# Ledger of designs, part 7: peptides against a protein of PDB entry 5LHZ

Target 1, 78 residues: chain A of PDB entry 5LHZ
Amino acid sequence: QLLKSVFVKNVGWATQLTSGAVWVQFNDGSQLVVQAGVSSISYTSPNGQTTRYGENEKLPDYIKQKLQCLSSILLMFS

## One batch from the design tools (peptide; aimed at target 1 Q16)

Design b1_p22_1_s3 (made by RFdiffusion4, then SolubleMPNN; from b1_p22_1, 12 letters changed)
Fold by OpenDDE base, seed 5:
Structure b1_p22_1_s3 (fold): chain B 78 residues (1-78), chain A 22 residues (1-22)
Amino acid sequence: as target 1 above (78 residues)
Amino acid sequence: EWDLVQLQKVLEKVQSFLANSA
């Protein structure tokens, strides 16, 4: 279930789920899901392939960029 | 409505991932 969704210009949609997870749907068709209490983050590519990344894992640059974007969005709530 | 406590936890996780990524 969704708690709330917000449209972010030039990014896409950011949604908080009732689980507490944040789900971002980027304009390029990719997605991120990040949830407290889960040791990994989930990235879904535009073709629908989902990959999970651990906290100490070297991330692809495009993932870092999307996480940086998400960080900026979340800071709006701080 | 937004659960700000959970959002803060997600933020901390994101920042941790960024900090630890080589």
Scores: peptide ipSAE 0.759, ipTM 0.937, DockQ to the pose 0.881
OpenDDE base, seeds 1, 2, 3, 4: peptide ipSAE 0.758, 0.758, 0.758, 0.759; ipTM 0.937, 0.937, 0.937, 0.937

Design b1_p22_1_s4 (made by RFdiffusion4, then SolubleMPNN; from b1_p22_1, 12 letters changed)
Fold by OpenDDE base, seed 5:
Structure b1_p22_1_s4 (fold): chain B 78 residues (1-78), chain A 22 residues (1-22)
Amino acid sequence: as target 1 above (78 residues)
Amino acid sequence: SWNLEQLQAVLDKVNRFLEASA
């Protein structure tokens, strides 16, 4: 279930789920789900392939960019 | 509305991931 969704210009949609997870739907068709208390983050590519990444794992640059974007979004929610 | 406590926890996690992958 969704708590709230917000449209972010030039990014896409950011949603907080009732679980506390944040779900970002990027304009390029990719998705990112991050939830506290879970050891991994979830990235879904535009073709629907989902990959989970651990904290100590070397991240692809495009994933780091999206996480940086998410960080900026979250700072706006405070 | 937003759960701010959980948002902060997510932010902290995101930053940990970024720092670890830097």
Scores: peptide ipSAE 0.748, ipTM 0.936, DockQ to the pose 0.880
OpenDDE base, seeds 1, 2, 3, 4: peptide ipSAE 0.747, 0.747, 0.747, 0.747; ipTM 0.936, 0.935, 0.935, 0.936

Design b1_p22_2 (made by RFdiffusion4)
Pose (drawn by RFdiffusion4):
Structure b1_p22_2 (pose): chain A 78 residues (1-78), chain P 22 residues (1-22)
Amino acid sequence: as target 1 above (78 residues)
Amino acid sequence: STLQQTQLEQVHQRVEHFLSNS
């Protein structure tokens, strides 16, 4: 289920799954899950609360920030 | 390794799709 986990200083951990998903554990306690075939993203707050967002929903600013950092992480993997 | 890299590219495109729609 898990592939190699990569540590990115000042950000956190990024991990690729066998399902084609990416799971990011940020240093602020939040988590983000994305999948290539799924039209939704999963965010977990530092307090353990999970919220799923759809592609057609206006996302909160901090979700976008984390998605930008994740985009940079995926870019460095090339 | 090639399959894993393709999957990462597809995820990256999905992430950019969310940022463009928001």
Fold by OpenDDE base, seed 4:
Structure b1_p22_2 (fold): chain B 78 residues (1-78), chain A 22 residues (1-22)
Amino acid sequence: as target 1 above (78 residues)
Amino acid sequence: STLQQTQLEQVHQRVEHFLSNS
């Protein structure tokens, strides 16, 4: 179930789910899912490949950039 | 709701944790 969707200029859409997850659909076609109570995050590249990352895993810079973007987006929900 | 707001905060905390630990 979708709770709230926010349009972010030059970024894409961010949606809060009833599951406790936040789902970001970036303009470049990639996606990011972070869920409360789940220690890993999910990134889907524009080509459809999905990768899960753990909390202590070294992230590619482009993933960190998208997470930083998400951090800012989350402020728009409250 | 309060639960959903808490979950949102938990997501934010997790994101910050990833950013700090990577």
Scores: peptide ipSAE 0.688, ipTM 0.919, DockQ to the pose 0.851
OpenDDE base, seeds 1, 2, 3, 5: peptide ipSAE 0.687, 0.687, 0.687, 0.688; ipTM 0.919, 0.919, 0.919, 0.919

Design b1_p22_2_s1 (made by RFdiffusion4, then SolubleMPNN; from b1_p22_2, 12 letters changed)
Fold by OpenDDE base, seed 2:
Structure b1_p22_2_s1 (fold): chain B 78 residues (1-78), chain A 22 residues (1-22)
Amino acid sequence: as target 1 above (78 residues)
Amino acid sequence: SSQVQQQLQQVLEKVQSFLEKS
């Protein structure tokens, strides 16, 4: 269930779920899901392919960029 | 609620951890 959705200019939509997850839908069609209590993050590419990344895993730069964006969004939410 | 804010903080900390460790 959705708790709160926020439009982020030039980024997309960020949604907080009742599960404790934050779900970002980027303008490029990709998605990122990060959930409290879950050790991995989920990235879905625009073509619908989903990849999970662990905390100690080397991330592609484009994933890092999206995570940095998410970090900034979350800081604004707080 | 406190729970909502705590979960948001946990997500933030997780994201920051991923960024630092990668």
Scores: peptide ipSAE 0.677, ipTM 0.912, DockQ to the pose 0.880
OpenDDE base, seeds 1, 3, 4, 5: peptide ipSAE 0.674, 0.674, 0.676, 0.675; ipTM 0.912, 0.912, 0.912, 0.912

Design b1_p22_2_s2 (made by RFdiffusion4, then SolubleMPNN; from b1_p22_2, 13 letters changed)
Fold by OpenDDE base, seed 5:
Structure b1_p22_2_s2 (fold): chain B 78 residues (1-78), chain A 22 residues (1-22)
Amino acid sequence: as target 1 above (78 residues)
Amino acid sequence: SAQVQQQRQAVLQKVQSFLASS
């Protein structure tokens, strides 16, 4: 269930869910879901493949870039 | 609400942790 959805220019949509998760839908078709209390993050590539990453796992650069973008979005929400 | 804001803050901290640990 959606709580708030924000359009971010040149990025996509960022939505906070009632679960506490933040769901970002990027313009390139990829998606990112991050939730407190969960040891992993969920990334869905444009082709629909979903991968979960752990905190101490080496992340692909494109994932790091998406996370940095999400960080900026969350700071914007504040 | 405060709870919603707290959840966003927790997510932010998690994101920063992932970036720092990678």
Scores: peptide ipSAE 0.648, ipTM 0.906, DockQ to the pose 0.946
OpenDDE base, seeds 1, 2, 3, 4: peptide ipSAE 0.647, 0.648, 0.645, 0.647; ipTM 0.906, 0.906, 0.906, 0.906

Design b1_p22_2_s3 (made by RFdiffusion4, then SolubleMPNN; from b1_p22_2, 12 letters changed)
Fold by OpenDDE base, seed 2:
Structure b1_p22_2_s3 (fold): chain B 78 residues (1-78), chain A 22 residues (1-22)
Amino acid sequence: as target 1 above (78 residues)
Amino acid sequence: SSQVQQQLQAVLQKVQSFLASS
């Protein structure tokens, strides 16, 4: 279930789920899901392909950029 | 709630950890 959704100008939508996960839907059609207690993050490309990334692995730059964006977005939920 | 905020903070910490580790 959805707990809270925040519209982020020039970025997209960020939603906190009742599970504790944060789900970001970027304007470019990609998606990012991060949840505490899960060792990986989930990225879905605009074409719908989902890839999971573990901590300590080298991330593509575009993933890093979206994570950095998410970091700033999370302040909006406080 | 405190639980919700804790989860949010944990997500933030995870994101920061991923960025620091990559």
Scores: peptide ipSAE 0.673, ipTM 0.911, DockQ to the pose 0.868
OpenDDE base, seeds 1, 3, 4, 5: peptide ipSAE 0.672, 0.672, 0.671, 0.672; ipTM 0.911, 0.911, 0.910, 0.911

Design b1_p22_2_s4 (made by RFdiffusion4, then SolubleMPNN; from b1_p22_2, 14 letters changed)
Fold by OpenDDE base, seed 4:
Structure b1_p22_2_s4 (fold): chain B 78 residues (1-78), chain A 22 residues (1-22)
Amino acid sequence: as target 1 above (78 residues)
Amino acid sequence: EKEVQEQLKKVLEKVQRFLASS
């Protein structure tokens, strides 16, 4: 369930779920889901393909960029 | 809510770990 959704200019929507997860829906159609206590993060590409990444895994640059964006969002809201 | 904010903090820390270890 959704707790709060925030519109982020030039990014998209960031939503906090009751589970504790944060769900970002980017303007390019991609999505990112991050939840504490889970060993992986979930990325969904604009074509709908979902990939999970581990903490020590080498991330594609575009994933890193989106994580950095998420980091900025979280810092902005805290 | 304090718990909600705590979860956000934990998510932030996780994201930062992912960025640091990649």
Scores: peptide ipSAE 0.702, ipTM 0.915, DockQ to the pose 0.949
OpenDDE base, seeds 1, 2, 3, 5: peptide ipSAE 0.701, 0.701, 0.700, 0.701; ipTM 0.914, 0.915, 0.914, 0.915

## One batch from the design tools (peptide; aimed at target 1 L59)

Design b1_p23_1 (made by RFdiffusion4)
Pose (drawn by RFdiffusion4):
Structure b1_p23_1 (pose): chain A 78 residues (1-78), chain P 23 residues (1-23)
Amino acid sequence: as target 1 above (78 residues)
Amino acid sequence: SWNLTQAEQVKERVEHFLSNSDS
């Protein structure tokens, strides 16, 4: 289920799963899960609360920031 | 190791979410 986990200083851990998904554990206690075939993203706050967002929903600013950092992480993997 | 094809597809999905939210 898990592939190699990569540490990114000042950000956190990024991990690729066998399902094609990416799970990011940020240093602020939040988590983000995305999958290539799924039209939703999963965010978990530092307090353990999980919220799923769809592609057609306006996302909160901090979700977008984390998605940008994730985009940079995926870019560095090339 | 990481599957780079799958990583690229995930990146495109992430950029899609950002584009839709900012539109």
Fold by OpenDDE base, seed 1:
Structure b1_p23_1 (fold): chain B 78 residues (1-78), chain A 23 residues (1-23)
Amino acid sequence: as target 1 above (78 residues)
Amino acid sequence: SWNLTQAEQVKERVEHFLSNSDS
């Protein structure tokens, strides 16, 4: 189910899945999943707890920062 | 497989959340 994985210096790994999702594994142990066609995003903390955020929710700053990283990462898949 | 539509949709989703979280 893994299509392509990209190493991102000082950030972690980003993987494109056959499902249409992008899965980011950050160096701090957290994870972020964004999937095409799905209105919510998934964040997993380093301790393994997963939280799903809806499209109208205000994000915690630390997640916003990781999304900003993801925005840059997406350019690497282009 | 990964395609342009999927890429655009992921990008859109990220941008949506970033815009909605402006402070």
Scores: peptide ipSAE 0.643, ipTM 0.899, DockQ to the pose 0.596
OpenDDE base, seeds 2, 3, 4, 5: peptide ipSAE 0.642, 0.632, 0.636, 0.631; ipTM 0.899, 0.896, 0.897, 0.896

Design b1_p23_1_s1 (made by RFdiffusion4, then SolubleMPNN; from b1_p23_1, 12 letters changed)
Fold by OpenDDE base, seed 1:
Structure b1_p23_1_s1 (fold): chain B 78 residues (1-78), chain A 23 residues (1-23)
Amino acid sequence: as target 1 above (78 residues)
Amino acid sequence: EWDLEQLKKVLEKVEKFLKSSES
């Protein structure tokens, strides 16, 4: 379930779940889920395909861009 | 309301991912 959701201009929606995970729904239709205690992150493309990435693997540029965006969001609410 | 402790941990994870993937 949701703890809180915030609209972020030029990004989309950022939500914290009761699990502690942060779920971002980007304007392009993609999604990102990151949670403490889980060694991977989850990315869902606009077509609905989900991929998990480990913390030591090389990330596609579009994933890095989303993570950088998420970092900025988190700093905004820290 | 936001769970700031969890947000901090998520931030740390994101930063780690970005650092580890940098080349």
Scores: peptide ipSAE 0.698, ipTM 0.917, DockQ to the pose 0.854
OpenDDE base, seeds 2, 3, 4, 5: peptide ipSAE 0.698, 0.697, 0.696, 0.695; ipTM 0.917, 0.917, 0.917, 0.916

Design b1_p23_1_s2 (made by RFdiffusion4, then SolubleMPNN; from b1_p23_1, 12 letters changed)
Fold by OpenDDE base, seed 2:
Structure b1_p23_1_s2 (fold): chain B 78 residues (1-78), chain A 23 residues (1-23)
Amino acid sequence: as target 1 above (78 residues)
Amino acid sequence: EWNLEQLKKVLEKVQKFLESSES
């Protein structure tokens, strides 16, 4: 279930779920889901393929860029 | 409305992921 959604210019939509997870839908069609208490993050590519990454994994640069973007979004609400 | 406590936890997780991936 959705708790709150916000439109972010040049990014897409950021949504907090009732579970506590944050779900970002980027303009390029990709998605990120991050939730406290879960040891991995979920990335879905524009073609619908989903990959989970652990905390100590080396991340692809494009994933790091998305996470940096998410970090900036979250800081606006801190 | 936003659950700020949960947002903070998510932010911390994101930052840890970024830090752990730094080289």
Scores: peptide ipSAE 0.703, ipTM 0.916, DockQ to the pose 0.876
OpenDDE base, seeds 1, 3, 4, 5: peptide ipSAE 0.701, 0.701, 0.701, 0.702; ipTM 0.916, 0.916, 0.916, 0.916

Design b1_p23_1_s3 (made by RFdiffusion4, then SolubleMPNN; from b1_p23_1, 13 letters changed)
Fold by OpenDDE base, seed 1:
Structure b1_p23_1_s3 (fold): chain B 78 residues (1-78), chain A 23 residues (1-23)
Amino acid sequence: as target 1 above (78 residues)
Amino acid sequence: PWDLKQLQAVLEKVQSFLESSES
């Protein structure tokens, strides 16, 4: 279930789920899910393929960019 | 309204991921 959804200009939608996870739906069709207490993050590409990344692995640049964007969103609303 | 404690926890996780992936 959704706790709160916020439209973010030039990004897409950011939603906090009742689980505590943050779910970002980017305008390019990709998605990112991050939740505390879970050792990985989930990225879904525009074609629907989902990949999980662990806490200490090297991230693709496009993932880092999405995470940086998410960081900015969280700082804006926290 | 957001659950701020959970948002803070997510923020910390995101920052950790970014830091651990630095070149």
Scores: peptide ipSAE 0.671, ipTM 0.905, DockQ to the pose 0.870
OpenDDE base, seeds 2, 3, 4, 5: peptide ipSAE 0.671, 0.671, 0.671, 0.671; ipTM 0.906, 0.906, 0.906, 0.906

Design b1_p23_1_s4 (made by RFdiffusion4, then SolubleMPNN; from b1_p23_1, 14 letters changed)
Fold by OpenDDE base, seed 5:
Structure b1_p23_1_s4 (fold): chain B 78 residues (1-78), chain A 23 residues (1-23)
Amino acid sequence: as target 1 above (78 residues)
Amino acid sequence: EWNLEQLQAVLQKVQSFLASSEA
């Protein structure tokens, strides 16, 4: 269930779910889901393949970039 | 509407992931 969605220019859509998770749908077709209290983050590639990453894992550079983007979006609400 | 408390929690998690990945 969606709480709120916002369009972010040159990024895509950022949505907060009723669960508290944040779901970002990037323009390249990839997706990122992050939720507090969950030990991993979820990345979905444009082809629909989903990968979970733990906090202590080395992240691919393209995922770090998307997380940095998400961080910037979230800071707009603080 | 936005739940700011939860957004802050997600922000902390994202920043934690980024910091850990750079270590």
Scores: peptide ipSAE 0.737, ipTM 0.925, DockQ to the pose 0.901
OpenDDE base, seeds 1, 2, 3, 4: peptide ipSAE 0.736, 0.736, 0.736, 0.737; ipTM 0.924, 0.925, 0.925, 0.925

Design b1_p23_2 (made by RFdiffusion4)
Pose (drawn by RFdiffusion4):
Structure b1_p23_2 (pose): chain A 78 residues (1-78), chain P 23 residues (1-23)
Amino acid sequence: as target 1 above (78 residues)
Amino acid sequence: VESDISDETRESLMEKITTFLES
């Protein structure tokens, strides 16, 4: 289920899964899950609360920041 | 950076993330 986990300083951990998903554990306690075939993203706050967002929903600013950092992480993997 | 992710999976995830960023 898990593939190689990569540490990115000043950000946190990024991990690819066998399902094609990416799970990011940020240093602020939040978590983000995305999947290539799924039209939704999963965010978990530092307090353990999980919220799923759809592609047609206006996302909160901090969700977008984390998605940007994730985009940079995926870019450095090439 | 060394990683186990394929290019096809990476690019697909980046395209999907852009959809969320533009929403």
Fold by OpenDDE base, seed 2:
Structure b1_p23_2 (fold): chain B 78 residues (1-78), chain A 23 residues (1-23)
Amino acid sequence: as target 1 above (78 residues)
Amino acid sequence: VESDISDETRESLMEKITTFLES
């Protein structure tokens, strides 16, 4: 279930879920889901392909950039 | 005023993000 969706300037939309997840829909069409209590993250490319990454995997730089953005969003919610 | 996301959840998420960024 959706708790709250906010428009983030120059980023896209960020949604808080009751599950403890944050779902970001970026302007480039990609998506990122990070959930508390889950050891993996979910990235969906603009073409709709979804990949899950474990915490022990090295992420591509472009995904790290989006995670850094998500970090900023979380601080914004406070 | 409290935000919709709890402090505990935010801290957990931040910790997770840090882990991935440092990998």
Scores: peptide ipSAE 0.536, ipTM 0.850, DockQ to the pose 0.639
OpenDDE base, seeds 1, 3, 4, 5: peptide ipSAE 0.079, 0.194, 0.152, 0.152; ipTM 0.587, 0.689, 0.682, 0.684

Design b1_p23_2_s1 (made by RFdiffusion4, then SolubleMPNN; from b1_p23_2, 10 letters changed)
Fold by OpenDDE base, seed 4:
Structure b1_p23_2_s1 (fold): chain B 78 residues (1-78), chain A 23 residues (1-23)
Amino acid sequence: as target 1 above (78 residues)
Amino acid sequence: MESSISQETRNALLEKIQKFLNA
């Protein structure tokens, strides 16, 4: 169930879901899904491989960068 | 399509992201 989809310049598309999740489809082909109330995040690499990470795991820097980008997007929604 | 996620949900997501960034 989609609430809203927003085009983000030089980033891609960010979609808000009724589930409380935000789904970002980056221009590089990767994807990131974060959902309120869930302790893990989902990252899909450009090759289609999906990995779930727990909040206590040390994330690769490139994923942290995408999370920072997502934070900026969320602030954009405000 | 509905309006947007609530401010509460947005704040929860922001907080969650910070946890991941600080791990």
Scores: peptide ipSAE 0.693, ipTM 0.910, DockQ to the pose 0.585
OpenDDE base, seeds 1, 2, 3, 5: peptide ipSAE 0.692, 0.693, 0.692, 0.691; ipTM 0.910, 0.910, 0.910, 0.909

Design b1_p23_2_s2 (made by RFdiffusion4, then SolubleMPNN; from b1_p23_2, 12 letters changed)
Fold by OpenDDE base, seed 1:
Structure b1_p23_2_s2 (fold): chain B 78 residues (1-78), chain A 23 residues (1-23)
Amino acid sequence: as target 1 above (78 residues)
Amino acid sequence: MDSSISKETRDALLAKIQKFLDA
């Protein structure tokens, strides 16, 4: 369930879920779900394919870029 | 620019993301 959704200029939407997860819907149609206490992240490509990555995996650069973007968003929430 | 996420959750998420970036 949604708790709060925030529009982020030039990025898309960032939503806080009741589960504690943050769900980012990027303008390119991709999605990222990150939740504290969970050892993996979920990335959904624009075509709808979802992949889970563990924290010890080497991520593709395009996903790292989106994670870095998410970090910047989180810092703005302070 | 939203106060919906607690400081505790924010910091935990930031730390987690950093782990992924450093892997």
Scores: peptide ipSAE 0.669, ipTM 0.903, DockQ to the pose 0.822
OpenDDE base, seeds 2, 3, 4, 5: peptide ipSAE 0.667, 0.666, 0.669, 0.668; ipTM 0.903, 0.902, 0.904, 0.903; seed 4 fails the geometry check

Design b1_p23_2_s3 (made by RFdiffusion4, then SolubleMPNN; from b1_p23_2, 10 letters changed)
Fold by OpenDDE base, seed 3:
Structure b1_p23_2_s3 (fold): chain B 78 residues (1-78), chain A 23 residues (1-23)
Amino acid sequence: as target 1 above (78 residues)
Amino acid sequence: MDSSISQETRDKLLEKIQKFLNS
């Protein structure tokens, strides 16, 4: 279930879920889900392919950039 | 929608993200 969904300029939409997850839908059509209590993150490419990454994996730079963006969004929610 | 995730949850998310960024 959704708690809140906000439009973020030049990024897309960011949604807080009752599960303790944050779901970002980026303007390029990709998506990122990070959930408290879960050791992996989920990235969905614009073509709909979903990949889960563990915390010990080296991420592609474009994923790191989106995670950095997500951090900024989380601080906005404070 | 007026509710949001707790501060504790937000902090846990931020910590998790930092782990991934530093991997």
Scores: peptide ipSAE 0.676, ipTM 0.904, DockQ to the pose 0.656
OpenDDE base, seeds 1, 2, 4, 5: peptide ipSAE 0.676, 0.676, 0.676, 0.675; ipTM 0.904, 0.904, 0.904, 0.904

Design b1_p23_2_s4 (made by RFdiffusion4, then SolubleMPNN; from b1_p23_2, 11 letters changed)
Fold by OpenDDE base, seed 2:
Structure b1_p23_2_s4 (fold): chain B 78 residues (1-78), chain A 23 residues (1-23)
Amino acid sequence: as target 1 above (78 residues)
Amino acid sequence: MDSSISEETRQALLEKIQKFLDA
């Protein structure tokens, strides 16, 4: 279930889910899902390919950048 | 809906993300 969807200028849409997840749909067509209590994150590339990453994996810089962006969004939700 | 995630969830997500960034 959806709690709230917020448009973020120059980023895209960020949706809060009742599951404790945040789903970001970036302007470039990629998507990121981060959920509390889950040890992995989900990244979907613009072409629709989804990859799950564990917290101990070294992430590509472009994903790190999006995670940092998500952190800023989470602070915005407060 | 005007509801938002709880503060505890927000904090958990922030900490989780930081772990990924520090890996």
Scores: peptide ipSAE 0.699, ipTM 0.915, DockQ to the pose 0.627
OpenDDE base, seeds 1, 3, 4, 5: peptide ipSAE 0.697, 0.698, 0.699, 0.698; ipTM 0.915, 0.915, 0.915, 0.915

## One batch from the design tools (peptide; aimed at target 1 E55 E57 K58 L70)

Design b1_p24_1 (made by RFdiffusion4)
Pose (drawn by RFdiffusion4):
Structure b1_p24_1 (pose): chain A 78 residues (1-78), chain P 24 residues (1-24)
Amino acid sequence: as target 1 above (78 residues)
Amino acid sequence: SDTLQTTQRTMIKEKIDKFLTNSS
């Protein structure tokens, strides 16, 4: 289920799953899960609360920031 | 296996870009 986990300083951990998903554990206690075939993203706050967002929903600013950092993490993997 | 994992990462990046564009 898990592949190699990569540590990114000043950001946190990024992990790729066998299902084609990426799970990021940020240093602020939040988590983000994305999957290539799924039209939703999963965010977990530092307090353990999970919220799923769809592609057609206006996302909160901090979700976008984490998505940008994730985009940069995926870019460095090439 | 490495080609498949790279392809999956590219698909995920494209989906993230779609999220960011739709939220703009």
Fold by OpenDDE base, seed 4:
Structure b1_p24_1 (fold): chain B 78 residues (1-78), chain A 24 residues (1-24)
Amino acid sequence: as target 1 above (78 residues)
Amino acid sequence: SDTLQTTQRTMIKEKIDKFLTNSS
């Protein structure tokens, strides 16, 4: 269930869910889901493959870039 | 509530920062 969606130019859509999670749908077709209280984040590649990453593992650069982007997006929800 | 939603976003931001820190 969706609470609030924000369109981010040249990035995609970011939505906060009723669960509290934030779901980003990037223009490249990838997706990122982050939920507080869960030890992992979920990334779905454009081909639909989903991978969960733990908070202590080394992330691929493209994942780090998308997380950095999400950090900026969160500022837009106010 | 709006307060809870804001709190959740703050917690998510902190979580992201932790992920990035641990990955560097």
Scores: peptide ipSAE 0.554, ipTM 0.865, DockQ to the pose 0.893
OpenDDE base, seeds 1, 2, 3, 5: peptide ipSAE 0.536, 0.552, 0.546, 0.549; ipTM 0.855, 0.863, 0.859, 0.862

Design b1_p24_1_s1 (made by RFdiffusion4, then SolubleMPNN; from b1_p24_1, 12 letters changed)
Fold by OpenDDE base, seed 5:
Structure b1_p24_1_s1 (fold): chain B 78 residues (1-78), chain A 24 residues (1-24)
Amino acid sequence: as target 1 above (78 residues)
Amino acid sequence: SAKEIQEQRKLILEKIQKFLENSA
């Protein structure tokens, strides 16, 4: 379930889920879901393919960039 | 609660930083 959705200029939408997870829908059509207590992060490409990455994996640069963006978004959440 | 959600955000931030550090 959705708790709160925030529009982020030049990024997309960031949504706080009731589970505590944060879901970002980027303007390029990709998505990122991160939740505390889960050992992996979820990335969905624009074509709908979902991949889970573990903490010790080498991340693609485009995912690292999106994670940096998400960090900035989380700091904006009051 | 709102406080619990705020704590979750903090934990998520810490998680993200670990992911990025391990990918450096």
Scores: peptide ipSAE 0.635, ipTM 0.898, DockQ to the pose 0.850
OpenDDE base, seeds 1, 2, 3, 4: peptide ipSAE 0.634, 0.634, 0.635, 0.635; ipTM 0.898, 0.898, 0.898, 0.899

Design b1_p24_1_s2 (made by RFdiffusion4, then SolubleMPNN; from b1_p24_1, 14 letters changed)
Fold by OpenDDE base, seed 2:
Structure b1_p24_1_s2 (fold): chain B 78 residues (1-78), chain A 24 residues (1-24)
Amino acid sequence: as target 1 above (78 residues)
Amino acid sequence: SSAEQQKNLQLILEKIQRFLENSE
């Protein structure tokens, strides 16, 4: 279930789920899901391919950029 | 609760920072 959704101009939609996870739907069609207590993060590319990344893994630059963006978005839920 | 939701957000923020730092 959805708890709170926020529209972010030039980024997309960010939603906090009742599970505690944060789900971001970017304007480019990609998606990012981050959940506390889980060892990985989930990224879905615009073509629908989902990849999970571990905490000690070297991340693609575009993933790092989206994570940095998400960090800024989280302040909107506070 | 609201407090629990805020705690989850904080944990996610900290998690993201760890991911970014470990990827440097």
Scores: peptide ipSAE 0.720, ipTM 0.925, DockQ to the pose 0.865
OpenDDE base, seeds 1, 3, 4, 5: peptide ipSAE 0.719, 0.719, 0.720, 0.720; ipTM 0.925, 0.925, 0.925, 0.925

